# Peptides against a protein of PDB entry 2YKT, part 71

Target 1, 231 residues: chain A of PDB entry 2YKT
Amino acid sequence: SRSEEMHRLTENVYKTIMEQFNPSLRNFIAMGKNYEKALAGVTYAAKGYFDALVKMGELASESQGSKELGDVLFQMAEVHRQIQNQLEEMLKSFHNELLTQLEQKVELDSRYLSAALKKYQTEQRSKGDALDKCQAELKKLRKKSQGSKNPQKYSDKELQYIDAISNKQGELENYVSDGYKTALTEERRRFCFLVEKQCAVAKNSAAYHSKGKELLAQKLPLWQQACADPS

## One batch from the design tools (peptide; aimed at target 1 F193)

Design b2_p30_8_s4 (made by RFdiffusion4, then SolubleMPNN; from b2_p30_8, 12 letters changed)
Fold by OpenDDE base, seed 1:
Structure b2_p30_8_s4 (fold): chain B 231 residues (1-231), chain A 30 residues (1-30)
Amino acid sequence: as target 1 above (231 residues)
Amino acid sequence: SLLEELQAKVEEAKKKIEELEKEIAELKAL
């Protein structure tokens, strides 16, 4: 029936969230943590590189003929420091605004969805059972009427059961339909939350890239001329 | 009777639904 099909669809939505979405989200979080760790490693390694660059700048500053290049090398290291600060801010946001929040939600979501699904199933079954019972009673009544010398005696009860069946069928269909809409809304909400959090990360990432581009664009011409224009 | 049995099942289901609703509410509050 239409209601049965809609019921199956509803259960499948919950099943998809619980068995596909949530595990995938956990994996996404894990991959995010790995990515964060790797970027932190890059930051640390870069610090060593640019600290060594500063040392080269110190040597230049102590030289007789390359003193001005010392300042250039220091500027290069300083710009790197500023870029790394932006990266650290991005990573902090990545951790706090996306990973942590998703982790907290996904941990609770399995229990929530399980309860929600069970609630839906329980009520759906209750309504279905009530409908089935009314149908069964009507069938019994009709059998009695067919065997009776006075079938008219059962006519009023038959009408009552028919009306009850119609009402219960409508209620079941409405409930299942609403259940399906609710399930789809739950699914959409989860995707939307992920998208929104990823958008926040993207904004912070854009700020990091923009700042880096700005700083380098400003200084690079100066650095490129440093050897050509000794002072 | 069949009606009494059904009524009992309905009442049981209602109680279970209420419990689940409470659980959902508690989980939402976390």
Scores: peptide ipSAE 0.032, ipTM 0.582, DockQ to the pose 0.009
OpenDDE base, seeds 2, 3, 4, 5: peptide ipSAE 0.032, 0.031, 0.031, 0.031; ipTM 0.599, 0.589, 0.573, 0.584; seeds 3, 5 fail the geometry check

